# Ledger of designs, part 33: peptides against a protein of PDB entry 3J47

Target 1, 121 residues: chain A of PDB entry 3J47
Amino acid sequence: IRLTNQLKSLKGLQSKLKDVVEYLDKVINKELPINHTILGKLQDVFNLLPNLGTPDDDEIDVENHDRINISNNLQKALTVKTNDELMVIYISNLVRSIIAFDDLIENKIQNKKIQEQRVKD
Target 2, 69 residues: chain B of PDB entry 3J47
Amino acid sequence: YEEKEESNLAATKSMVKIAEQYSKRIEEEKELTEEELKTRYVGRQDPKKHLSETADETLENNIVSVLTA

## One batch from the design tools (peptide; made by RFdiffusion4, then SolubleMPNN)

Design b1_p12_4_s4 (from b1_p12_4, 7 letters changed)
Fold by OpenDDE base, seed 1:
Structure b1_p12_4_s4 (fold): chain B 121 residues (1-121), chain C 69 residues (1-69), chain A 12 residues (1-12)
Amino acid sequence: as target 1 above (121 residues)
Amino acid sequence: as target 2 above (69 residues)
Amino acid sequence: SVSEKLLDVLKL
């Protein structure tokens, strides 16, 4: 189920990215105006997947170089945030593994002591 | 796709909460380890076992958080 | 220490 949902999301993102590229080409050719709804959906996808957001910046009005830079900065900030979250998760798992290992060792020591007592009896 | 997007948004909000809870979980894990150390000194297995179980639960919660993230 | 006890358990 989770893997299937991830694959479906990836396929959806790929399709949306293709649509964005096609839209940008049409905007460059002055065939269509900028679609703010598509841009909003892309921003939502980037907020969910900060690392994938590099391609979606293209729907922002090409005229404001400053806005493109702001979008790139936001994407970088989101990427950093995601990396920090992953680091915290990694450290947490490591700490839990260490504690579990310590408990396992203590349990083994206790079991050995019990076995030694049984042999003496 | 929309359901997954909604789930991911909820997961991202949950991650912020998980980060806050993580600090609390680390403290709880330390308390459990201290109880285990105390139990080792007394030679009674029961408090040590309880500490180990709580540490395992903390680990499981972190793994679930990582998988949800 | 806890670490020494762990080492002893691993050897046994």
Scores: peptide ipSAE 0.420, ipTM 0.818, DockQ to the pose 0.009; fails the geometry check
Fold by OpenDDE base, seed 5:
Structure b1_p12_4_s4 (fold): chain B 121 residues (1-121), chain C 69 residues (1-69), chain A 12 residues (1-12)
Amino acid sequence: as target 1 above (121 residues)
Amino acid sequence: as target 2 above (69 residues)
Amino acid sequence: SVSEKLLDVLKL
């Protein structure tokens, strides 16, 4: 459900970006007037989006590392964070699997002891 | 789209909470393992079963968290 | 130990 919602949001954003590009192309071609409201919202989106355009490695403010947001440079930092989270989850699953395995072994031992007692009786 | 964004924000907050819960769950899992050890000495099957079930539930929750992440 | 018990399970 969550991944589906994220995917839907991304698809919606992609569609909106496509519409904006198409709109901008029409404005450049003088087919439509510039809608200032759409441009303002787009500018707000771009301001909220970390600067995608200039590849310059300047000081990615370390503090915003926590948000999984889509921007490529932030995406590298987010990728590292995601990798760390995945590693923690992996280790956790491994530990749980080991515990479950230990319990299975104990259950098997107990079952064998019960069977041996039944054969003696 | 807005509902999904809200869900993603909630999920991110949940991830932080999951990290805290994970640490707590690890401790709870250790405690359950100790109870299993005690149960092995007493020869009572019931406490061991409960520990195993709790460990399984903890594992399932972690898997769901990973899938959500 | 857990290991000893495991060994016992494998022998049973």
Scores: peptide ipSAE 0.421, ipTM 0.821, DockQ to the pose 0.008; fails the geometry check
Fold by OpenDDE base, seed 3:
Structure b1_p12_4_s4 (fold): chain B 121 residues (1-121), chain C 69 residues (1-69), chain A 12 residues (1-12)
Amino acid sequence: as target 1 above (121 residues)
Amino acid sequence: as target 2 above (69 residues)
Amino acid sequence: SVSEKLLDVLKL
């Protein structure tokens, strides 16, 4: 459910970004009037978004590593943070799996011993 | 979308808390494993079963955490 | 060791 919601949120953001691009293209082509209110809100969103849009800025701004927000340059830092978090979760799952496996092995050993005793009896 | 964004922010904060809880859970899992080891020496099946159950619960919580991340 | 016991279980 949570992953689905995150994926849905990401898809929603992607769709919104696509709509904005399409809207901007239509405005540039003079096909639609500029809605200044929508553009202002979008600009505010872009300003709040870590430098998402410019592909050219190689500068990984190190500071905003903490906020797992969606966009490209910060998205790289956020991707790294997300990757680290996923790694921790993976390691945790691995540890639990190992413990569960150890218990299964022990149970199997015990069951085998019980069967061997029953065959002797 | 806004509700989902708020939910994602809350989820992220929850993940930080989960990470802290996870460290504690790892320690608890280790303690349970030690109890299982002790139980193997004592020949009591019940502590071993309890450790296994706790390990399973820890795995389930980690899986849920991964699904939440 | 647990590993030896596991090996024994695998052989059985």
Scores: peptide ipSAE 0.419, ipTM 0.827, DockQ to the pose 0.009; fails the geometry check
Fold by OpenDDE base, seed 2:
Formats: structure tokens, C-alpha cells, sequence
Structure b1_p12_4_s4 (fold): chain B 121 residues (1-121), chain C 69 residues (1-69), chain A 12 residues (1-12)
């Protein structure tokens, strides 16, 4: 569910960006007048986007790193963080699996001992 | 879209919390394994079963965390 | 070792 919602949000954003690009191309080609309202909203969105181009030394808050799959350098940092989180989850799952296997083996050993005792009786 | 974005933000915050708790969960899992080992020597099945169940619950929580990540 | 015993059980 959560992954599906994230994917849907990303698809929505991609569609909007495509519409903006198409609109800008039409304006450049003088096919349509500039919709100042849409451009203003887009500018506001871009201004709210962390400056992805120049990683100036500013402590880009870790929370902004996870959201911005959009721009390459911040995307790389976010991708690294996401990979680290996924690795932790993977290791956790492996450890749990090992514990479950240990319990299974112990149960099998116990069952075998019970069978051996039944054969001796 | 907005509802999904809000859900994703909440999930991300939860993941950070999960990462902090991960070390604690690993330690809890180790403790459970030690109790299972002790129970194996004592021959009492009940503590081992409880440890196994706790390990399974921990695994399930990790899987859910991965799926949320 | 416990691991060796586990291996033995897996072989049986």
C-alpha cells in the first residue's frame, strides 16, 4: 500500500512536470500565451525544492534527502541513505531467518530423540 | 496523490525510528537466542517456543519495515 | 559444537 502510494505520487509529479515542459515549449514556440499563474506556481515549487545543483556545504536536513529522488546529486545522497536503510532491514531479516532455522533444527533434533526413545521402548 | 505523499512522509519518519530501534531489536533477538540455548540445555520447551515466537514477530516487523522503505 | 550437531541432524 505505502509503496503503491509513493509510486502514484511520483507518477503524478512526473505527469505534471511533463505538462509544464509541454506548456513551456508551446510558449517558446509562440503557440500559446504564457500562463503566468501556472508559471508562478511552478516557480514556487522549484523554490521549495532544495537547490539540487550546487551542493553548497549547507547541512541539507536528512529528511529532504529521502524525498528528493528528483535531482541527481541530492538523489545520489538520498539513494545512498535509502540503500543503507534497506541493508539494515535486509540484515535484520537474515538474522531473524537464522534464528528461525536454529529453532527448526532444534525441533527436528528433539523429534528425532523422541522417535529414538519410542523405538527403545 | 496528497494522501499518498503524507503516508510516504510518515513512513520515512517511521523508518528513521526503526533504524534507531534496529540495534535494540538485534540485541533482543540475541537475548532470545541465548534463552533458547539455555532452554535447550534445561529441556523446557516453553521458553524456547516463546523465544521462537518473538523472533518471528521481530522478523515480521523487519519485513514490514522493508516493504515500507 | 551445536553447529556440528545440527549438521549431523540434517544428514540423518
Amino acid sequence: as target 1 above (121 residues)
Amino acid sequence: as target 2 above (69 residues)
Amino acid sequence: SVSEKLLDVLKL
Scores: peptide ipSAE 0.427, ipTM 0.832, DockQ to the pose 0.009; fails the geometry check

Design b1_p12_5_s1 (from b1_p12_5, 6 letters changed)
Fold by OpenDDE base, seed 1:
Structure b1_p12_5_s1 (fold): chain B 121 residues (1-121), chain C 69 residues (1-69), chain A 12 residues (1-12)
Amino acid sequence: as target 1 above (121 residues)
Amino acid sequence: as target 2 above (69 residues)
Amino acid sequence: DDDLRFLDLLLN
């Protein structure tokens, strides 16, 4: 359930981001007027996602390449962190599975010995 | 979507706590494995069962942690 | 066979 919810949220975010890019391109090309309601909702989304370095329209200065690199680095860092967490969880599950398997084998060996003793009696 | 984002943030905070607990759980798991090694030689059924139960509880906690991630 | 099933249950 939670993984499905996270995947759905990520997919929703990806779709919204695509829509925003398409909208911004149309606004830049003067094909559409600036919709204040869409911009307000977009700002709310960006305030909720502090690391999405969308440059505000006003400072077209050379700093945008560094901010895009910072946002990419931060997104990469978050992705790496998430991957590391997933790897730790995966390794943990493997270790527990191995221990449980070892215990199961031992229990099976004991049960076999008990059965062999019962057949001798 | 917002409820899921909040849940994901809470999950991420929980994962950090889980990572700290994971190191502790690995140590607890090793201690259990040593008890199994000792019990394997003594032929007493009870310590092996306790080790198996603790390994299972540890596994369940990791699965819950994975499901929370 | 039971061990493999148990392992599969633990992995799932």
Scores: peptide ipSAE 0.492, ipTM 0.837, DockQ to the pose 0.016
Fold by OpenDDE base, seed 5:
Parts: structure tokens; C-alpha cells; sequence
Structure b1_p12_5_s1 (fold): chain B 121 residues (1-121), chain C 69 residues (1-69), chain A 12 residues (1-12)
């Protein structure tokens, strides 16, 4: 369920991003006027994104390469977080398996002692 | 989409809580293992059963966490 | 082998 919801959200975001790109391309090509409301909402989305590269002051040309790197850094950070979570889950399962094994060994030893007592009686 | 996002956010918060609970559960599990070890020598069956039950509960919670991740 | 079977039983 959660994975499906995440995938749906990601697909929705992808679709919306595609629509924004198409809109921006039309605006750049002067096919549509600049809609300030859409631009404002886009800015809000970018502001809600952790500060992926507020470039400090200097030169214009680096802008496009940085956006991709920013998305990649966030995606990388999310991937690392997910990997860490999976690792914790894996370690947890191993620890539980070890405990279950210890309990099994103890149960076997107890059963053996009970059988030995029954043979002596 | 919004419902899924909310579910994912809730699940992420739950994962953080699970990680904290996991650390605590590991410590509780160690304590129970020590008690089980002591009980093995004393011949009292009751602490061992409690340890086993706690280990099972811990295992169940991790499985649920994996399934919800 | 018996221990592994028991582990499998505990895990499932």
C-alpha cells in the first residue's frame, strides 16, 4: 500500500512536472503569456524543496546544470535514507533470528533433560 | 495523491519512531537474554518464556515495519 | 537441519 502510494505520488509529480515544463516551453516560445500565478506556485514548490542550490551571487551560465545536480542530490539523499532504513530492518531481522535460535537451543536442551528424567523414573 | 503523500509522511515518521523503538527493543532483548541465561542455570522456566515472547514481539514489529516500509 | 527448520518455523 505505502509503496503504491509513493509510486502514485511520484507519477503525479512527474506528470505535473511535465505539464510545467510544457507550459514553460510555451512561455519561452511566446506562445502563451507568463502566468504569474503558475510561476508563484512553482516558486512555492521550489521553496518547499530544501534549498537545492540557492546559488550565491555569481555568474549566470551554471544554472541549468545545478538544477539536475540538486534533484540528483535530493534523490541520492532519499536513496541513502531508504538504504539505511532497509539496513536497520535487515539487522533487526538478523537479531531476532539469533534470539529465536537461542530459544530453540534452550527448548531442545530442556526437552532433552525432560526425556532423561523420564527414563530415570 | 494527497492521501498517499500523507500516508508516506506518516510512515516515514513511523520509521523514525521504529528506529528509536528498535534501539530500545535491542536493549530490552539483551536484558532478557541475560535473564534467560541466568534462568537456564537456576532452572526457573518462567523468565525464559518471557524472553521468548518478547523476542517474538520484537520480530513481529520488525516484520510489520518491513511490510510498511 | 532441524535447527534451520525450527528457525524457518519461527520466522514464518
Amino acid sequence: as target 1 above (121 residues)
Amino acid sequence: as target 2 above (69 residues)
Amino acid sequence: DDDLRFLDLLLN
Scores: peptide ipSAE 0.474, ipTM 0.829, DockQ to the pose 0.012
Fold by OpenDDE base, seed 4:
Structure b1_p12_5_s1 (fold): chain B 121 residues (1-121), chain C 69 residues (1-69), chain A 12 residues (1-12)
Amino acid sequence: as target 1 above (121 residues)
Amino acid sequence: as target 2 above (69 residues)
Amino acid sequence: DDDLRFLDLLLN
């Protein structure tokens, strides 16, 4: 249920992001007038997004191409963080499985000893 | 969509907390495995049971973390 | 067989 809800939310976000890109492309191509209300809402969404590396206030003279790379670098950093988290969860599950397996082996050995004692009695 | 987003945000915050707790849980799990090894050598059931219970709790917490991810 | 069942129980 929770994973399905997360996937549905992510799909909704992806669809909305696609619609925004299509709208921005139409505005750039002068097919539609600039809607200031939509741009304001988009800016609010970007401001609510975790500050994906506000580069320090130093010289903003880096051409628009580098901003896309910075966004990609931050997305990469977030992806790496997510991968690290998933790796930790995976290792934890593996370790728990190993411990549980060890306990099972011990329980089997004990059960076998109990059965051998009952046969001797 | 919004209700699921709120649930996912709560899950993500929980996952960050779980990652911190996970490092601690891994250490606790190692201690349990050592106690099981010692208990296997000493033949006392009680430390082994405690180790097994802590391993199970650690597994359950990891499963909850995976379900939260 | 019991070990595999236990692993399956741990994974589920």
Scores: peptide ipSAE 0.489, ipTM 0.839, DockQ to the pose 0.015
Fold by OpenDDE base, seed 3:
Structure b1_p12_5_s1 (fold): chain B 121 residues (1-121), chain C 69 residues (1-69), chain A 12 residues (1-12)
Amino acid sequence: as target 1 above (121 residues)
Amino acid sequence: as target 2 above (69 residues)
Amino acid sequence: DDDLRFLDLLLN
């Protein structure tokens, strides 16, 4: 369910980006009037998007490091953070799996002992 | 979109809290494993079952955390 | 085989 919601959100973002590109193309072609309010909000979104295209501009705004934002340099840092979080979750799941497996082995050994006792009676 | 962003932010904060709780849960799991080891020697079934249930609960919480990430 | 099935059940 959650993975499906994340995938749906990502697909929604992709669709919205496509709609923005299509809108910009229509504005460039003078097919639609420039909506300044929509463009202003889009510019704000693009300014909040960590710089995708130019690796050289060093202004890592430190305050936004905690937000999972999609763009490349911050996206690399966020990708590293996401990888670390996924690694912790993976290790956690592995540890729980090992414990559950140990309990299964113990239960299997006990069941075998009970069966051996029933055959002797 | 905003509701999903808010949900993702809440999920991320929950993941940080879960990471702290996870470290604590690993310690609790070790304690239960020690009790199972002791119970294995005493021949009582109940502590082993409790450890298994705690391990399963810990796994479920990690799976939920992965699904939230 | 039974242990693998149990592991699969734990992972799903």
Scores: peptide ipSAE 0.515, ipTM 0.836, DockQ to the pose 0.015

Design b1_p12_5_s2 (from b1_p12_5, 5 letters changed)
Fold by OpenDDE base, seed 5:
Structure b1_p12_5_s2 (fold): chain B 121 residues (1-121), chain C 69 residues (1-69), chain A 12 residues (1-12)
Amino acid sequence: as target 1 above (121 residues)
Amino acid sequence: as target 2 above (69 residues)
Amino acid sequence: SDTLKFLDLLLN
């Protein structure tokens, strides 16, 4: 399910990127005006997915390298946050396992005591 | 696509909630361990059983969170 | 210490 959803999201992104490229080509060719709403949605997508390819293909200027670096840094930060969360979950599971094991040991001790008492009676 | 995005958003919100719940669960686990220790001294099986059950529930919730995450 | 005693009781 998760992988399928990720693939679907990736396919959706690919389709949107294609649409953006087609739109940008039309804008470059002066066939269509710049649609600010589409650009805003693209910005929102980029804010949500920092590595999404630049909707504005035109100015491949040196400044875009810095923006790409900022986006990569944000993605790295999000990845670190995700890793920390996974680590916390792992530790929690470990702690619960230890508690469960302690309870099992205690139950076993109690069972042995009950058996010893039965043998003495 | 929208359904997946909604699911991811819900999962992200759940992760934040899980982090808060995790802190709370750690405290609950500590309390359960103290009750288990007290139960060992008093010889009353009931408090220990309750602690064990609460610990198990906490583990199950964490496992579900990991699987969702 | 109590856990070790408990573990010892289980083993034993």
Scores: peptide ipSAE 0.423, ipTM 0.813, DockQ to the pose 0.008; fails the geometry check
Fold by OpenDDE base, seed 1:
Structure b1_p12_5_s2 (fold): chain B 121 residues (1-121), chain C 69 residues (1-69), chain A 12 residues (1-12)
Amino acid sequence: as target 1 above (121 residues)
Amino acid sequence: as target 2 above (69 residues)
Amino acid sequence: SDTLKFLDLLLN
C-alpha cells in the first residue's frame, strides 16, 4: 500500500512536470500567454523541493545544461541514499532470520533429546 | 497524490528514526544471543524460549521497517 | 561448536 502510494505520487508529479514543460514551450513560442496561476503553483512546488542550488550570487551564466545535470545528480544521490537504507533493512532481516534459525535448530535438538529419553524409559 | 506524498514524507522521517534504532536493535539481538548461550548450560528450556521470542520480535520490527521504507 | 552441532541436527 505505502509503496503504491509513493509510486502514484511520483507518476502524478511526472505528468504535471510534462504539462509544465509543454506550457513553457508554448509560451516561449508566443502561442499562449503566461498563465499566472500555473506559474504560482509551479513556484510552490519548487519551494517544497529541497533547494538543490541556491547558487551563490555570482553572475556566471551557467548554461541550462548544467542545471539539468545538477537535478540529475541530486536525484541520483537521493536514489543512492534510498538504496543504502534498503540495504540496511535487508541485512537486518537476514540477521534476524539467522537468529530465528539458530533458535529453531536448538529447539529441534532439545526435542530430539527429550524423545530419546522417552524411548529409554 | 497529495495524501500519498505526505505519507511518504512521514515514512522517510520514520526510516531515519528506524536507522538510529537499528544499531540499538542489533546490540539487543547480540545480548539475547549471549543469554541464550549462557542458558544452554543451565539445562532449563525457559530462558531459551524467551531469547527466541525476543529474536522474533526483533525480526518483526525489521520487517515493519522494510515495509515502511 | 554448539552452532555446528545445531546445524548438523537441522540437516539431519
Scores: peptide ipSAE 0.439, ipTM 0.821, DockQ to the pose 0.009; fails the geometry check
Fold by OpenDDE base, seed 4:
Structure b1_p12_5_s2 (fold): chain B 121 residues (1-121), chain C 69 residues (1-69), chain A 12 residues (1-12)
Amino acid sequence: as target 1 above (121 residues)
Amino acid sequence: as target 2 above (69 residues)
Amino acid sequence: SDTLKFLDLLLN
């Protein structure tokens, strides 16, 4: 269920991204006027998605470059945070695995002792 | 898609909570390991079993957290 | 050390 939902979300994002690209191409070709609402939503999506930092090279006024850099820095920070969270989860799983392994070893030792006692009886 | 996004958002929030719970679970796991260690020395199966069970529960929760991430 | 001994016991 969870993996399916993640896949669906990813597919939805991919479709939306495709639509945005198509829209941007139409705007570049002057087939459609610039829709600020769409751009705002796109910006929101980009802010939520750290790695999607390819805004196309349109009117890069210097001010936009600084905003892009800020966005990239924020995205980088979010990526670092995500990595840290994943690292913690990984370490936790590792620790749990080690404990489970220790218990398994102990259980085997006990079983061996029980078997040895049964053979002596 | 929206349902999945909501589920993912809930999962992410849960993941943050899980991180906190994870810290607590790590502590609980350490306690279980210590009990297991003590049980290993004392030869009492019960504390070891409890530690093992807690460790297993912690591991399961971590796996679920990873799958949710 | 104890874990290693346990591992050894599991393997042997």
Scores: peptide ipSAE 0.440, ipTM 0.820, DockQ to the pose 0.009; fails the geometry check
Fold by OpenDDE base, seed 3:
Structure b1_p12_5_s2 (fold): chain B 121 residues (1-121), chain C 69 residues (1-69), chain A 12 residues (1-12)
Amino acid sequence: as target 1 above (121 residues)
Amino acid sequence: as target 2 above (69 residues)
Amino acid sequence: SDTLKFLDLLLN
């Protein structure tokens, strides 16, 4: 369920991104007026999302290029942090699995001993 | 989409908390294993079972954390 | 020894 929801979220994000690109293309072609509300929401999403290199916004002033590089570095740092956290969780799960397995083995041994005692009686 | 974004943010916050608790959970797991080992020598099955159940719960929590990440 | 017995139980 959780993985399915994550996948659905990613697919939805992809679809939304495609819609945004199509909208921006229409605005550039003067087919649609600039919707400031959509742009504001997109800006908020871009500020919250790690700067996925949308390189193609050509008119980003030189000052924004340095900010984009900083944002890309921040995104990379966030990705590294997420990877490290995932690794820690993975190791923890592995350790728990080993302990659970050890307990399972012990339980199986005990059950076998009980069965052997019942056969002797 | 917004609901999923909120879920992902909540999951990320949960991961940070899990990372902090991870060391504690590992220590708790070790303590339970030691108690099971001690219980093996004492011949009481009940403490071992409890340790196993705690380890399983810990594993489940870690799996949920990984899935949330 | 107990671990070995456990392994034997898992294998049998």
Scores: peptide ipSAE 0.436, ipTM 0.830, DockQ to the pose 0.009; fails the geometry check

Design b1_p12_5_s3 (from b1_p12_5, 4 letters changed)
Fold by OpenDDE base, seed 5:
Structure b1_p12_5_s3 (fold): chain B 121 residues (1-121), chain C 69 residues (1-69), chain A 12 residues (1-12)
Amino acid sequence: as target 1 above (121 residues)
Amino acid sequence: as target 2 above (69 residues)
Amino acid sequence: SDLEKFLDLLLN
């Protein structure tokens, strides 16, 4: 289910990127006016998916370079946050494993004591 | 796509909640360990069993969180 | 430690 949803999201992103490229080409060719709403949605998509910038954006103006850097910084920050969360989960699993091991040891000790008492009786 | 986005959003919210729950779970695990330690000295098997069960439940929840992440 | 005592009990 999750993998399928990721694949669907990737396909949707691919389709949207294609639409954006087509739109940008039309704007560059002066066939369509710049739609601020579309640009805003694109910015939102880039903010949500900072690394999905196709390498073809290399030719866009110096002002976009600063925005790309901001997006990359946000993505890095999100990556760091995700890494911290994974680390916390890992530590939690280790702690739980240690507790489970301690319980297993205690249970084994108790079972041994019960067996020793049965042999004495 | 919308279902996946909703699922991812729910998962992200769950991760934040899991982080908060993680701190609480660590404290609960400590309390369970103390109860097990006390139960070991008193010879009462019941508190130890309860602690073990709670630790197992906490472990399962963390595993599910890892799989969801 | 209690854990060490348990380990000793498991090993003996």
Scores: peptide ipSAE 0.389, ipTM 0.805, DockQ to the pose 0.008; fails the geometry check
Fold by OpenDDE base, seed 3:
Structure b1_p12_5_s3 (fold): chain B 121 residues (1-121), chain C 69 residues (1-69), chain A 12 residues (1-12)
Amino acid sequence: as target 1 above (121 residues)
Amino acid sequence: as target 2 above (69 residues)
Amino acid sequence: SDLEKFLDLLLN
């Protein structure tokens, strides 16, 4: 259920982004006026998203090649962070599983001891 | 779309919380193991059972965190 | 050790 909802949300976001791109293309081509309401909402979304390496700073004369590299570096850093978090969760699950097994084995040992005592009586 | 966005935001917040909870959960698991060791010496099954239950809850929370992540 | 006893119980 959670995964399905996440996938649905992602698909919705993708569709909205596509609509925005289409709108921006029409504005660039002077076919449609800029819808200020849609642009405002998009700006709000971009402000809430971690800066995916769009340098908002107007003044950085960084050649287009350097901007692409910075964006890629940020995406890579975010990917590495996500992988590290997933790894930690995986290790934690393994540790919990091991503890659960240890408890299960201990319970079995105790049960066997109780049975042995009953047989001696 | 809005429902999905809210779900993703909730998931991201949950991941941050999971990282904090993971550290706490590891500590809780260690405490349960220590209690099991202690109960093994005392011969009372009840503390061992409680430790086992806490370890299981910790494991479940980690699994939910992984699924959220 | 308690761990060894546990392993023995699993094997037996």
Scores: peptide ipSAE 0.420, ipTM 0.823, DockQ to the pose 0.008; fails the geometry check
Fold by OpenDDE base, seed 4:
Structure b1_p12_5_s3 (fold): chain B 121 residues (1-121), chain C 69 residues (1-69), chain A 12 residues (1-12)
Amino acid sequence: as target 1 above (121 residues)
Amino acid sequence: as target 2 above (69 residues)
Amino acid sequence: SDLEKFLDLLLN
């Protein structure tokens, strides 16, 4: 259920992103006027999105380059944080696995002892 | 889609909480492992079983956290 | 070691 929901959300995001790209292409081609509200929302989305540095080759003025660098640094920081969280989860899973194996070994030892007792018995 | 997004958002918030709880769970898991070690030494099955169960619960929670992440 | 005993238990 959760994976299906995540997949659906990802698909929805992908579709929305495609629509945005199509809109931007139309704006670039002067087929539609620039809607400032849409651009503002897009900027908000981009600010929330980890800098997927699509280097759009557009002549990004030097001022935009610094903002992109700041955004990239923030994205890197967020990526590092995410990696750290994933690492913690991984370590926790390993620890749980080790404990589970320890219990399994103990259970096996006990079973062996029971069998040995039955044979004596 | 919106329902899944809300569920994912809730899951993400839960993951942050789980990360905090994870530190606590790791400590609880260590305690359980110590109990198993003690139980192995003392030959009492009950503490080992409890440790194993707690370890399994901790593992399950971590797996759920990974799947949510 | 306890780990070796555990591994041995898993293998036997």
Scores: peptide ipSAE 0.424, ipTM 0.813, DockQ to the pose 0.009; fails the geometry check
Fold by OpenDDE base, seed 1:
Structure b1_p12_5_s3 (fold): chain B 121 residues (1-121), chain C 69 residues (1-69), chain A 12 residues (1-12)
Amino acid sequence: as target 1 above (121 residues)
Amino acid sequence: as target 2 above (69 residues)
Amino acid sequence: SDLEKFLDLLLN
């Protein structure tokens, strides 16, 4: 359920980002004015997502290239963090599995000893 | 979508907490394993069972952490 | 030796 919800959210974000790119292209070409409602929704998405470096529509200053790089760096950092978390979970699961197997083997050995004693009686 | 986003944010916060508790869980698992090893020499099944149960609980917590991630 | 016995039990 949670993974499915995350996937749906990601798909929704992807669709919205595509719409924003298309809108921005039209604004750059002076075909359409800036839609404030779309910008507000984008801002809400950005506030919910850690700094996805999509620069806001307004000032086309040279700083955009640096901000795009910052965005890419942040995405990379988030990916690394996520990978580290997944690695920890994986190792933990392996350790628990090993302990569980050790206990199962011990239980099996004990059960076998009990059965052997019963056969001798 | 909004409900899923909120759920993902909550899950991310939970993952951070899980990461902080991970070291403690590993220590608890080791302690249980040592108790099991000691109990094997005493020949009483009860301590071994307790160790096994604790190991299972630790495994379950890791699985929940993976599902949250 | 106990670990070996455990491994044998897991494998059999």
Scores: peptide ipSAE 0.415, ipTM 0.811, DockQ to the pose 0.009; fails the geometry check

